# Ledger of designs, part 35: peptides against a protein of PDB entry 3PBP

Target 1, 203 residues: chain A of PDB entry 3PBP
Amino acid sequence: LNEKDLNLILNKSLVMYESLDSTTDVIVKRNVIKQLQFVSKLHENWNSRFGKVDIQKEYRLAKVQGPFTINPFPGELYDYTATNIATILIDNGQNEIVCVSFDDGSLILLFKDLEMSMSWDVDNYVYNNSLVLIERVKLQREIKSLITLPEQLGKLYVISDNIIQQVNFMSWASTLSKCINESDLNPLAGLKFESKLEDIATI
Target 2, 203 residues: chain A of PDB entry 3PBP as posed
Amino acid sequence: LNEKDLNLILNKSLVMYESLDSTTDVIVKRNVIKQLQFVSKLHENWNSRFGKVDIQKEYRLAKVQGPFTINPFPGELYDYTATNIATILIDNGQNEIVCVSFDDGSLILLFKDLEMSMSWDVDNYVYNNSLVLIERVKLQREIKSLITLPEQLGKLYVISDNIIQQVNFMSWASTLSKSINESDLNPLAGLKFESKLEDIATI

## One batch from the design tools (peptide)

Design b1_p23_1_s3 (made by RFdiffusion4, then SolubleMPNN; from b1_p23_1, 12 letters changed)
Fold by OpenDDE base, seed 3:
Parts: C-alpha cells; structure tokens; sequence
Structure b1_p23_1_s3 (fold): chain B 203 residues (1-203), chain A 23 residues (1-23)
C-alpha cells in the first residue's frame, strides 16, 4: 500500500459514503462509514507529512461494499488516528502484509485479498481495493516509525521513543504464503494469527 | 472472533481464486 493506493481507497470510500441513502443496507452503511473513517485518518496523517493532495472524485466507480472494504474494521480504533503505514513481503512472490499503526499504540496487520487497480482513466477500470484484517497488535507505545528490511520476510521494526521492537508474523505468514501459493486453505484451520514481539534495541 | 475468522478465510479464498484466474 502506497500513496496512490491510499488515494484510490479514499476516493472510493468517499464515493461510497456519498451514495448512502435510506435504502442502503445497514451493514453496508456501517462498513462504508468505518472504511471512510479509517482511510481518512490515514490520509490525514499522510498529508501532514508529505503535503496535501487534492482528491478527485470518481463517480463512475462501483458503489458496492465489497470491492474496497477493510473487514472487519476494529471498532476500538474509530476515534484514533493512523500514524504510519508499511508493506512487508511474506514471500519471494507477490504476497504481502500491509501494516498500519495508530496513535493509541495499536498496529493492525492487513491482507490484500484483491488486486488494486490504479487506472482511473481507462474505460475498463477495475475497482478492486479490498483489505482484510488479520491481527491487531497492541504495542502500548507512541509509534514514531515503521521500518521494513527487504531481506527479512515477515518482519516489521517499530520505533518508539526509547525502544526498537520487532514484530515477527512469520509464525502464521509462512503458512499463509504456502496456502495462497498452493491454492489450499486447509493448513490454516486452527492457525493462530498471533505475531511475536521482541525488543531489539534500547534508544 | 468468528467475524474475524470468517473475514480471513473469505479474503484468502478470494486471493486464491484471483490467482487461479491469472494462470
């Protein structure tokens, strides 16, 4: 997930929000609102650090819940602001985990279940921008930065005021990668999606 | 939660199906 992806998700979220009316299913409403809240907070943080970006609305985009949702949205984070984002590869192919931190010290790990399309101006635009919540990790720290090392699969380094911590999710990501690549979900049965935290260095 | 588990499996399944279409 990069700036372009974020903008795309934001645009779709805005379009979806504007399309809500009295006939809209309550579940859709809830998901759209939560999606927009999450992405807006992330975008706000992004803009504060990299400059403001004008978002052009794409009304031709499909106005359905599925294509661009983050499911399930962690309701506890509704009032908090996203602070950092990183993408971590879990194999040498194309499988990756999107990591987003919040100002409550939470880190969420997300999976892109659909390929995102960035082509706004093409006639055959595909509106796939979906994320799935895998895990919420409560670090209980003010997260200053998220660092990834390309040579270290399934590892995220979290920098706070006085410590660097490693989040290692290969305990489940290795199995996930295998399942995706082999088109077999059976090994995921009973798998616990619990990442390991390790102190790396004191600052 | 059951909701989370369902969402995971559904999402992973979608990715698998997408990959199959690419082959």
Amino acid sequence: as target 1 above (203 residues)
Amino acid sequence: SSELEKARMEGFGKKIEFNKKLK
Scores: peptide ipSAE 0.530, ipTM 0.916, DockQ to the pose 0.437
Fold by OpenDDE base, seed 1:
Structure b1_p23_1_s3 (fold): chain B 203 residues (1-203), chain A 23 residues (1-23)
Amino acid sequence: as target 1 above (203 residues)
Amino acid sequence: SSELEKARMEGFGKKIEFNKKLK
């Protein structure tokens, strides 16, 4: 975490705060306020030179929000368990794809459509915990590991028992990145969200 | 499917709206 990242987190927290209105649930309001307070204190106490922050008190109160909801969730995966997770950058900004593998050999590619927040003072708080399904890739093998290379945008390496395969998203991810960055969804019309699968090596 | 397509577009739209507020 650097100062730039912290500023971004602060701005995101401010946007969340400003989105509160009379229709917002009281629990949500409370949580968003606490998030903003935490981040603000973090920013205030940030030592850019040493990369240190005194967060002992606030950190003890913070909890993980919980598991994400996938929309739509593939019905076929209800009986299977997630095995690996990876995040893949699709541009040099902040746009990324989340990939989750399942023990049936499936990969699902997901998009974070909402900003995540921490939970405070509420054990079962769930808000902005959404992932949108983009694609399901069926590998028909047990997935051992998911590997990403920071210099390779929109690519995921899947390691199974006897093979390394590359999943390449850029056939659609480049367009998606452009659409998000330019605030225009029109280019997505008719776009097929189909990744390319390639065998890299036998092991 | 139509449901999947709708979910995608809605999700992408939400992200765009959020990003606009950050600018």
Scores: peptide ipSAE 0.541, ipTM 0.922, DockQ to the pose 0.795
Fold by OpenDDE base, seed 4:
Structure b1_p23_1_s3 (fold): chain B 203 residues (1-203), chain A 23 residues (1-23)
Amino acid sequence: as target 1 above (203 residues)
Amino acid sequence: SSELEKARMEGFGKKIEFNKKLK
């Protein structure tokens, strides 16, 4: 965690706080307020007693917690259950893809269109648990594990019974990252959201 | 599908709008 990251977290927390209104759920309000308080305190006491707190890690973990909605949810997955969740960075900033595997062997790549907060009051509390479907990758095998490497942007390793496969979605994620960062969606027009699947090893 | 494309663009748009508020 560096100062830049802390500032970003603080700003996000502020924006979330400012989004609260009279219609906001009480639990949400409390959670957002607590997060803001904590982050603010952390910011104020940076390089002091809170200097060792890895807020980024905790926040990152929270982003994949709890029940979430997927829009649109693939109809074919209606009767199947999510088995694994992973988050993959697509740039050196904060943009990431959430990946969820299902017991039918499907892997869905998701985008968080809304910011989630850490849980403060209730275990596994998630606010704005909205995920947009980007791509469904059908592996047609039992997915045992999802592995990500921080140094490898836009890559997901899928471990099944007999094979390790790499899903590389930088073909579209690089463009997406740029679009988000530059606040310009035009380059996404006509972009194919098709990841590359490669066999890495047989096990 | 058109629905998927719409959902993507809306989602991306929301993120962008949120990011703008961070400035």
Scores: peptide ipSAE 0.538, ipTM 0.922, DockQ to the pose 0.799
Fold by OpenDDE base, seed 5:
Structure b1_p23_1_s3 (fold): chain B 203 residues (1-203), chain A 23 residues (1-23)
Amino acid sequence: as target 1 above (203 residues)
Amino acid sequence: SSELEKARMEGFGKKIEFNKKLK
């Protein structure tokens, strides 16, 4: 973490807090408040000179949230297990695509539509674990690894038993990035969310 | 599918709205 990152986390936490209303679940309210409190304390204790903060004991109570929800979830994948996860940047900002592989050889490309929070003092807490399904790519092979290269936007390398393949989704991700950054969804109309699959090397 | 398209647009929209609040 650096100061900029911490500020961003704080701002996100504030926005989450401000989104709370009378219809929000009590557990959600409590969790969001606790996160905001914690992040605020971190911000207060931030040593800008050394880029360090003292982590309070409350952090020990924080846990990673439960399983993500994928909307819509492909029914065919209910019987399969996720094998690998990768995050791919689609621009030089904060926009990214999450990719999950399954043991049926499928890849799903996902978009984080909601900001996530840590779980505080509640087991199995799930809030804002939403992911939007963008595309399913069926490789029909055992996927051993997912590799990303920081300098290559919108590209995912898939390693299987006998081949390395590249999934390139910049055909749509560039437009998506622009839409998000410019707060304009119009360019998404008619956009085909189809990635390009290319063989890179045989193993 | 229509369901997928709807989910995408809603999701993208939510992200945009959230980002607006961050500014």
Scores: peptide ipSAE 0.544, ipTM 0.923, DockQ to the pose 0.777

Design b1_p23_1_s4 (made by RFdiffusion4, then SolubleMPNN; from b1_p23_1, 12 letters changed)
Fold by OpenDDE base, seed 2:
Structure b1_p23_1_s4 (fold): chain B 203 residues (1-203), chain A 23 residues (1-23)
Amino acid sequence: as target 1 above (203 residues)
Amino acid sequence: SEELEKARLEGFGKKIEFNKKLK
């Protein structure tokens, strides 16, 4: 975490706070406010020279929100269990794809459409936990591990059985990145969300 | 599917709207 990242988190938290209104659930309101307070204090206490911050103990009690929802959920995966998760950057900004593997050998590529807050006061806090399904890749093998390399945008390495495979989704991710960054979804018209699967090595 | 396409567009749209507020 660096100052730039912290500023981004602060800005996101501010936007979330500003989205609150009289119709917002009290629990959500409280949660968003607490997050903003935490991030604000974190920002105030940031020592850029040493790259560290002092965090009060009470804020360490925050938990990651869960569970998530996938839209649309692949019906075929209803009876299967997620085995691995990875996040893959698609540009040098903030756009990323979430990849989840399942024990049937499937990979799903997901987009986080909403900003999620941490859970602060309430156990099992659920709000803005949606992920959008982009693509399902069927490997038909046991997936042991997912690996990403920060210098390789839009690429996921899948270790299964005795094979390392690369999933390359830049064919669509580059366009998606552009659309998001330019606030124009028109280029997505007719775009096929089909990733390229390639064998890299046998192990 | 039409459902998938709709979900994508809506999701991407939400992200765009959020990003606009960040700027």
Scores: peptide ipSAE 0.528, ipTM 0.929, DockQ to the pose 0.807
Fold by OpenDDE base, seed 3:
Structure b1_p23_1_s4 (fold): chain B 203 residues (1-203), chain A 23 residues (1-23)
Amino acid sequence: as target 1 above (203 residues)
Amino acid sequence: SEELEKARLEGFGKKIEFNKKLK
């Protein structure tokens, strides 16, 4: 974690806090406030004379949210189970695609449309857990693992049945990244969200 | 699918609006 990353996390937490109003659920308010307090404390102590901030207690109390909702959810997948998950960067500005595999051999590519907080106080905390479906890729084989390489943007490696395949979604992800970063959705008009699947190696 | 297209645009739009608040 560097100063730039910390500033971004702090700003995100502040925006989340500022979004709270009288209609917000009390549990949500508490979680957002606790997250902001934690990040603020971390930020204040970042350049402090004290080298190691013992963040261990607060970190141990925080959990990742779940479950998530997918919109729209492919009806065909209701009877199948998720097997793997991976997050893939599409630019150097921290825009990401979430990929989930299912035991039917499907990959779904998802977008985080909402900023999520950690769960700090309540078990099974769920808020802003929505993911948007971008694409479904059908491999029709057992997916054993998903691998990403930090230096390769918009690429996912899928290991199944002794075959390594590459899913390349930069054909649309580059445009999406630009749209998000420039706050302009116009370039998405007519864009096909179709990834390229290629065999890389047999293992 | 119109439903999928709508969901994408709405989702991307929400992200953009959030990012604007970060600036």
Scores: peptide ipSAE 0.533, ipTM 0.932, DockQ to the pose 0.819
Fold by OpenDDE base, seed 5:
Structure b1_p23_1_s4 (fold): chain B 203 residues (1-203), chain A 23 residues (1-23)
Amino acid sequence: as target 1 above (203 residues)
Amino acid sequence: SEELEKARLEGFGKKIEFNKKLK
């Protein structure tokens, strides 16, 4: 965590706050406000020289939201359990893909379409927890681990029993990144969301 | 599927809208 990251978190929290209106649920309002208060205080107390901040104990009780809502959810996966999760950067900014593996050997590549707040005030807080399904990759093997390398954009390494495989989704992720950054969805026309799977090593 | 395509476009659009507010 650095000052730049903290500023981004603050800005995101502000945008979330500003998105509140008269129709917003009271619980959501309270939660967003508490997050903004926390982040603001965090920002005020940030020591850039030492990279330190004093966090009040009360705010440390915040939890991550869950579960997420995947849209559309693959019906075939209703009876299966998620086994691993990874986040893969697709550019040098803030755009990323979430990958979840299932015990049927499937990988789903997901996009976070909404900014999620932490849960501050209410147990089991759920709001803006949506994820968009981009692609399902069927490996038909037990997935033991998902590994990402920060220097390798749009690449996911999948470890199974006897093999390491690379999933490369830069074929579509580059375009997606451009679309997001330029606020133009036109380049997505005709784009196929098909990742490349390659064997890297035998274990 | 049409459903998937719609979901993608809507999701990407939401992200863009949010990012515009950050700028």
Scores: peptide ipSAE 0.526, ipTM 0.929, DockQ to the pose 0.813
Fold by OpenDDE base, seed 1:
Structure b1_p23_1_s4 (fold): chain B 203 residues (1-203), chain A 23 residues (1-23)
Amino acid sequence: as target 1 above (203 residues)
Amino acid sequence: SEELEKARLEGFGKKIEFNKKLK
């Protein structure tokens, strides 16, 4: 975490705070406020030795949110279990794809459409846990591992049955990245969300 | 499917709107 990242987190926390209104659930309000307070304190004490110790204590009190929701969820996967998760950057900014594997050999590629906070107040806090389905890739293999390389944008390596396969998203991810960054969805017209699957090696 | 396409557009749109507030 660097200063730039911290500033971004702070700004995100501020935006979340500003989104609160009279219709917002009380639990959500409290949690968002606590998130903002923590991040603000972190920002203020970033270079302070004493601040670091206190920040660590407070951070330990934070918890991860509950399960995510996927929209739309593939009905065929209702009876299957998620096995692996990976996050893949699609640009040099902050846009990323979440990939989840299932025990049927499927990969789902997901987009985080909402900004989330940590849980600071309630154990079962769930808010803005939304993921949008982009693509389902059927490998029909037992997926053992998902590997990403930071220097390779929009690429996921899947290890299964002694084979390494590459899933390449860039056919659509470059356009998506542009759309998000430029706040223009028009380039998505006619775009096919079909990733390229390639065998890389046998292991 | 139409449902999938709609979900994508809505999701991407939400992200864009959020990002606009960050600028």
Scores: peptide ipSAE 0.534, ipTM 0.930, DockQ to the pose 0.830

Design b1_p23_2 (made by RFdiffusion4)
Fold by OpenDDE base, seed 3:
Structure b1_p23_2 (fold): chain B 203 residues (1-203), chain A 23 residues (1-23)
Amino acid sequence: as target 1 above (203 residues)
Amino acid sequence: EEEEELQNNIINAVENKINNNNS
């Protein structure tokens, strides 16, 4: 995810929130609210580092709804603030994993199953903005930045105060990529979604 | 139980991606 993608997500989240009325299903309302809380926190942290996006802060605080369904979203992370976001390629076919860090020192690895629909029609708002939780990695460190290298598939570098760590998820992402590219779900059966964590350097 | 739910969600997500690519 780049700044443009994050802004798109935030805008869609806001629109989705505004579309909620008294007739909207309670489960849908809760999911939308949770999503916007997440995206708003992410956007706040992004803006603190890269500059202000012209979304009124008051509007973000008053309208807690997001278009991104992270299913399931870890409930405990609602109390924490998203600090960084990164997109990691897993193959040459543009399959990617989205990573979000939190101020509790956790990472979530997410898969985007649907392309973001730009349907602004409230009645036809197909919640086509699904991010699916694959894994939560608890680093228990203050995460300063996330770095990806285009030539290193399925690898994320996490910079904290005193260490650089590599998160390698090719153990499952290679299978995921194969399943998508071959249109075969069978290899996912019994697959363990556990990334490898390695210390690269102390700083 | 939570791990099984997570796996099922991932499988469904991959299926959706495949269907979108073939659409």
Scores: peptide ipSAE 0.554, ipTM 0.911, DockQ to the pose 0.448
Fold by OpenDDE base, seed 4:
Structure b1_p23_2 (fold): chain B 203 residues (1-203), chain A 23 residues (1-23)
Amino acid sequence: as target 1 above (203 residues)
Amino acid sequence: EEEEELQNNIINAVENKINNNNS
């Protein structure tokens, strides 16, 4: 994810939210609100670290209060702040996983669509996020940085105060990549989205 | 139930990706 992509997602999220009316299905409303909350939080953190994105002041005030649990965002992370973002390649194509770290020591692994778009279909109760939660990895450490190496597919290095850890998600990402590339969803059935965590070095 | 919902969300996302790639 880059700042431009995040801004695009935020704008789309806002547009979707503004499109909500009294006739919009409750599930759709819930998903849109959750996505907007998630993206807004990411954007706030991004702006604090990487500079001010001139988002129209009106959209910064859109605190969407809704009684809804977070999807694609873990509900437990609602009160926590995103600290780092990384994008990890899972194949030699354009399939990527987005990782976001939080100040509780959690990582979320998100599926990234090529087009950071959100769509919803009221009739079908379909809400499609450009970022969908795959896994939450609880490190219970202060995450200082996330490092990715382009030559190392499906691997994320997490730097904390005293340790570098590798998160390896190729156990599921290889299947995910295959499904996308072959246009076959069948291998996803029963797939466990559990990454391997390994200590690489003590700092 | 939460795991099943999560899995369904992933499947739907992948399906959308596939559809977008094929469009």
Scores: peptide ipSAE 0.554, ipTM 0.911, DockQ to the pose 0.385
Fold by OpenDDE base, seed 1:
Structure b1_p23_2 (fold): chain B 203 residues (1-203), chain A 23 residues (1-23)
Amino acid sequence: as target 1 above (203 residues)
Amino acid sequence: EEEEELQNNIINAVENKINNNNS
């Protein structure tokens, strides 16, 4: 995720929220609200760290487009603020994991099943998940930054106050990549989504 | 139960990605 992507997600989330009415399914309402809350916190953090992100008003007037719903979103994280976001390549294609850090010291690893630029059929009211929770990693540290290296697939570097840690999720991401590329879901059965955490350096 | 739900969600997401790639 970059600034542009964040703005797009926020705009879409707002549009979805505005579309809620008395006829909207209760589950849909709840999911849209949760999504908006999440994205709003991301936006607040982004603004504090990188300056104000201007959301173009024109996007708010857009018709309801396909969702960016995180499913499930950990309920505990509603009380916390997102601090950093990163996108990690898992193969030489376009398969990526999104990582979001929170001020409680948690990382969430998310799968992007849809492209941000995908044209949603405005007439299709099917709510699709665009970000799916894979794993929550509790570091219990103040996370200062997330770093990725393009040449290092499935690796995330987490910088805290006194340590740099590596999160390596290739144990499951390699299988995930294979499933996508081969159009075969079978290898996902019984797959353990647990990343390896290693201390890299003390700072 | 929570792990099963998580797994099902991931499978569904991967399926969606596959379908999108094939479109």
Scores: peptide ipSAE 0.554, ipTM 0.912, DockQ to the pose 0.458
Fold by OpenDDE base, seed 2:
Structure b1_p23_2 (fold): chain B 203 residues (1-203), chain A 23 residues (1-23)
Amino acid sequence: as target 1 above (203 residues)
Amino acid sequence: EEEEELQNNIINAVENKINNNNS
């Protein structure tokens, strides 16, 4: 995930929020608000690191894009601030996992079930769940940065004050990739979504 | 119950992705 992608997420969240009315389902309304809060915190953090981004153009473009939500979102993480975001490839195609870190030392691993460029149907406005929670990993340390290597599928490197850790989620991501590519859901039955955490080096 | 809900959400998401790829 890059700055452009984050801006698109924020813009879509804003558009979704603005579209809320008295006829909107209560669950959808709540999810949209929660998503907006989440991505706003993430965007503030991003802007502090990389500078302010003008989202005006992207906001205009987002009006013609389909809405999306993050579901489920861990309620306890609303009290925390997103610190880093990364995208990790899980195959040689286009399948990827989004990772977000928080200031409590948590990582969330998210799956994108819909493309962000999905068209908005004006006549049938349906809120889509574009990001799905797969796993929460609690590191219980301050996360300074997230690093991914394109040649290392399903691996995330987490840098804290005194340690580099590897999060390896290929135990489930390989199955996920296979399911998508083969159009077969059967291998997901009984699959454990538990990543392997390993200490790589002390700093 | 929470784990089951999580699994169901993931399955549904994968299904949506598959359907999107095939459309």
Scores: peptide ipSAE 0.551, ipTM 0.911, DockQ to the pose 0.467

Design b1_p23_2_s1 (made by RFdiffusion4, then SolubleMPNN; from b1_p23_2, 14 letters changed)
Fold by OpenDDE base, seed 2:
Structure b1_p23_2_s1 (fold): chain B 203 residues (1-203), chain A 23 residues (1-23)
Amino acid sequence: as target 1 above (203 residues)
Amino acid sequence: SSAAALEQNVINAVGNKIKSLTK
């Protein structure tokens, strides 16, 4: 197995897990969970053996190109190092959320309010790459990797030492998507930006 | 395009709104 194959298997296992529902046979549920646990453990071992993905490398692989500015930047995170970055689709269009993890176990969910642009004008030079802080999720774990699946909107999988967790932010992201697509900001009023955290599998 | 500019304006406005709501 190489890294790509392992990631593929992991993703496949996650998809299988998400397919489970109340109608799923108990044996099937158990088997899927066991498989996910196994693959997750392999992934952990892989990361320990070959090291973590450098943030710069991951950043280059992400849709978001840096450098970028986060507004506001959480002051507490100045003392910590970014470890992973991921981009999560929130609709079938182009709207997405950026997630950055830190070595304190924090995840920040970010909205791109300005696309990266460079403009030269007679009066000014503008280089803009802005991200808005939406939410900070404190996992208080060493985050090894972030996984996103294109077919799973508003879901982020976080792999740490002992657990795989799902961060689901569709509770607010669906509204956000609607606001953008319909050019109507009214639904944002009173919206609570609180993601759901769920334990998926113990490693 | 004008459409792209409009979209960007909306996105920017959304960002500003988020900032106001998350303070």
Scores: peptide ipSAE 0.464, ipTM 0.889, DockQ to the pose 0.082
Fold by OpenDDE base, seed 1:
Structure b1_p23_2_s1 (fold): chain B 203 residues (1-203), chain A 23 residues (1-23)
Amino acid sequence: as target 1 above (203 residues)
Amino acid sequence: SSAAALEQNVINAVGNKIKSLTK
C-alpha cells in the first residue's frame, strides 16, 4: 500500500461512517466504526512519519467508489495505532498479502478478497472492497520499519531497535497462490496460517 | 473482461474460505 491507497481506504471508510443511521443494524454500525478507527490511526501515523496527506482530492473520488471493510478485525488492536504498512508478493502474478504493523508490536497479515474494478459492464463492477484477516503475529518489540524485497516471495523483514527479523509465510501462501491460480479451494481446508519468524541480524 | 471477472470471483471465494477457517 502506498499513500494514495491509504487515503482511498480512509475516504471509503468515512463514507461508510456517514451513511450510518438509526435503522442500521447494530453489528454493522459497530464494524464500520471500528474500521474507521483503525484506518484513521493508520493515516495519522503515516502523516506523522511521512508528512501531511491531502485527503480532500481522494474524498470526492471515494464517494463514487463505495465502501471498504476489514473482516474480522482483532478487537485488541482497536486501542493501538498502526505504524507501518507493506505489500508482499506471494507469486509472480498479482497475488499479494498486505501487512500492517501496530505500536503494540503486532503484525496483521491481510488478504484482499474484493478489489474495486471499474467496468462498463455493471455485472463486473465491484461496489465493495474488503480485506480478510489471515494471521496476527505478535512481536514483543517496537517495530521501526517493514521491508519487502520483490525477488523474495512471501517474506517480510521487520526492523526493530536491535534486530532484523524475517517473517516467512510461504508455508501457507504457496497454497493460497495455487488455490487462486487453479481456481481450486480444496487445499485450503486444514491449512494452518502460521508464519515462521526468524532472527536475521543484530543491529 | 471475462477473465478478470472469473479471477475476482475466485479471489472472493478464497476470502470467504479463509474467513470460515479462521472463525
Scores: peptide ipSAE 0.458, ipTM 0.879, DockQ to the pose 0.103
Fold by OpenDDE base, seed 5:
Structure b1_p23_2_s1 (fold): chain B 203 residues (1-203), chain A 23 residues (1-23)
Amino acid sequence: as target 1 above (203 residues)
Amino acid sequence: SSAAALEQNVINAVGNKIKSLTK
């Protein structure tokens, strides 16, 4: 994580926080607050160690909010509670993966196969989505926050108490993007939906 | 638009394909 990336994440977190209202989903609220708290602490640490950080004017809002259905829902997660949600771009178009974390330390990667609610405003959250389970990643740790960077396609940063980990799913997401964009599903037949997990930094 | 409808159909088909592969 570099200074530019930190500023981007901070801006995103701030904008998301400002967008919270009484109708905002509890999961989204908790995620935004936790992310903002974490990033704010990082920012203070950066300022103390490296001098004043200039905040850039770059942001992207997570759009998945409200009721959604996951198909199939992993049976093992039935007794656990969702803690964070994030959306990750997989191309420069409109294709995204949704990630939900649970209090057992699991991440599920989801594909939006149906949007049930129409949004007329690009700043509005998308409600009532159908989500297809792609992959479950078991981290076995308390997930504090999920972070995405618009310039880093198919990458999710998972923050726990002492570590930042990267989930990279471009191994399959690139093919998925191609299938959507070219309207050809044939390449999916042999595709393995296995993401790469890597430790990025200690906190 | 017709393009949007087509895109949605593709997305639905992709979703169904993923379901079939991950069962």
Scores: peptide ipSAE 0.462, ipTM 0.883, DockQ to the pose 0.088
Fold by OpenDDE base, seed 4:
Structure b1_p23_2_s1 (fold): chain B 203 residues (1-203), chain A 23 residues (1-23)
Amino acid sequence: as target 1 above (203 residues)
Amino acid sequence: SSAAALEQNVINAVGNKIKSLTK
């Protein structure tokens, strides 16, 4: 974990925290708060060791909107509850992966293959999304937060009680991006949808 | 637009392909 990454993570955490309101889901609130706490500790430690990090406010919203269906939905997760959702860009063309965490410590990486919009008001739209399961990553941790960095394609940061981990799926996402952008599905054949998990920092 | 429709079709096709590969 470098200073820049920590700064961005902290900023993201702060922005998420600031975005909390009375309508925010309780689970989301809890996770954001915990995320902030953890990242703040990291930042404090970093500042103590390396000097003060300058925080520049950067904000990126997850683009995926519920409700959504996952196909196939992992049977093992039927009894578990989704805890977090994030959207990760995989290219500069705005192709993205959706990630959902569950209370069993699993992450599922999803491809958005369909989006349907429903409107109940002139200014209010709800999207019904179809999501394709790409990969399940079992962390076996209580996932507190999911963090994405705008400049880091195909990377997801997962915050748990004691660790920040990076999920890097560019090994397959680059191919996926290429397939989409070039309208050629052939490169998907034989592609292994296996993300790299790396421990970034203990908290 | 026609381009948007095409893109969506590709995306959908990609999704279907993924489903077929990850069964």
Scores: peptide ipSAE 0.464, ipTM 0.884, DockQ to the pose 0.106

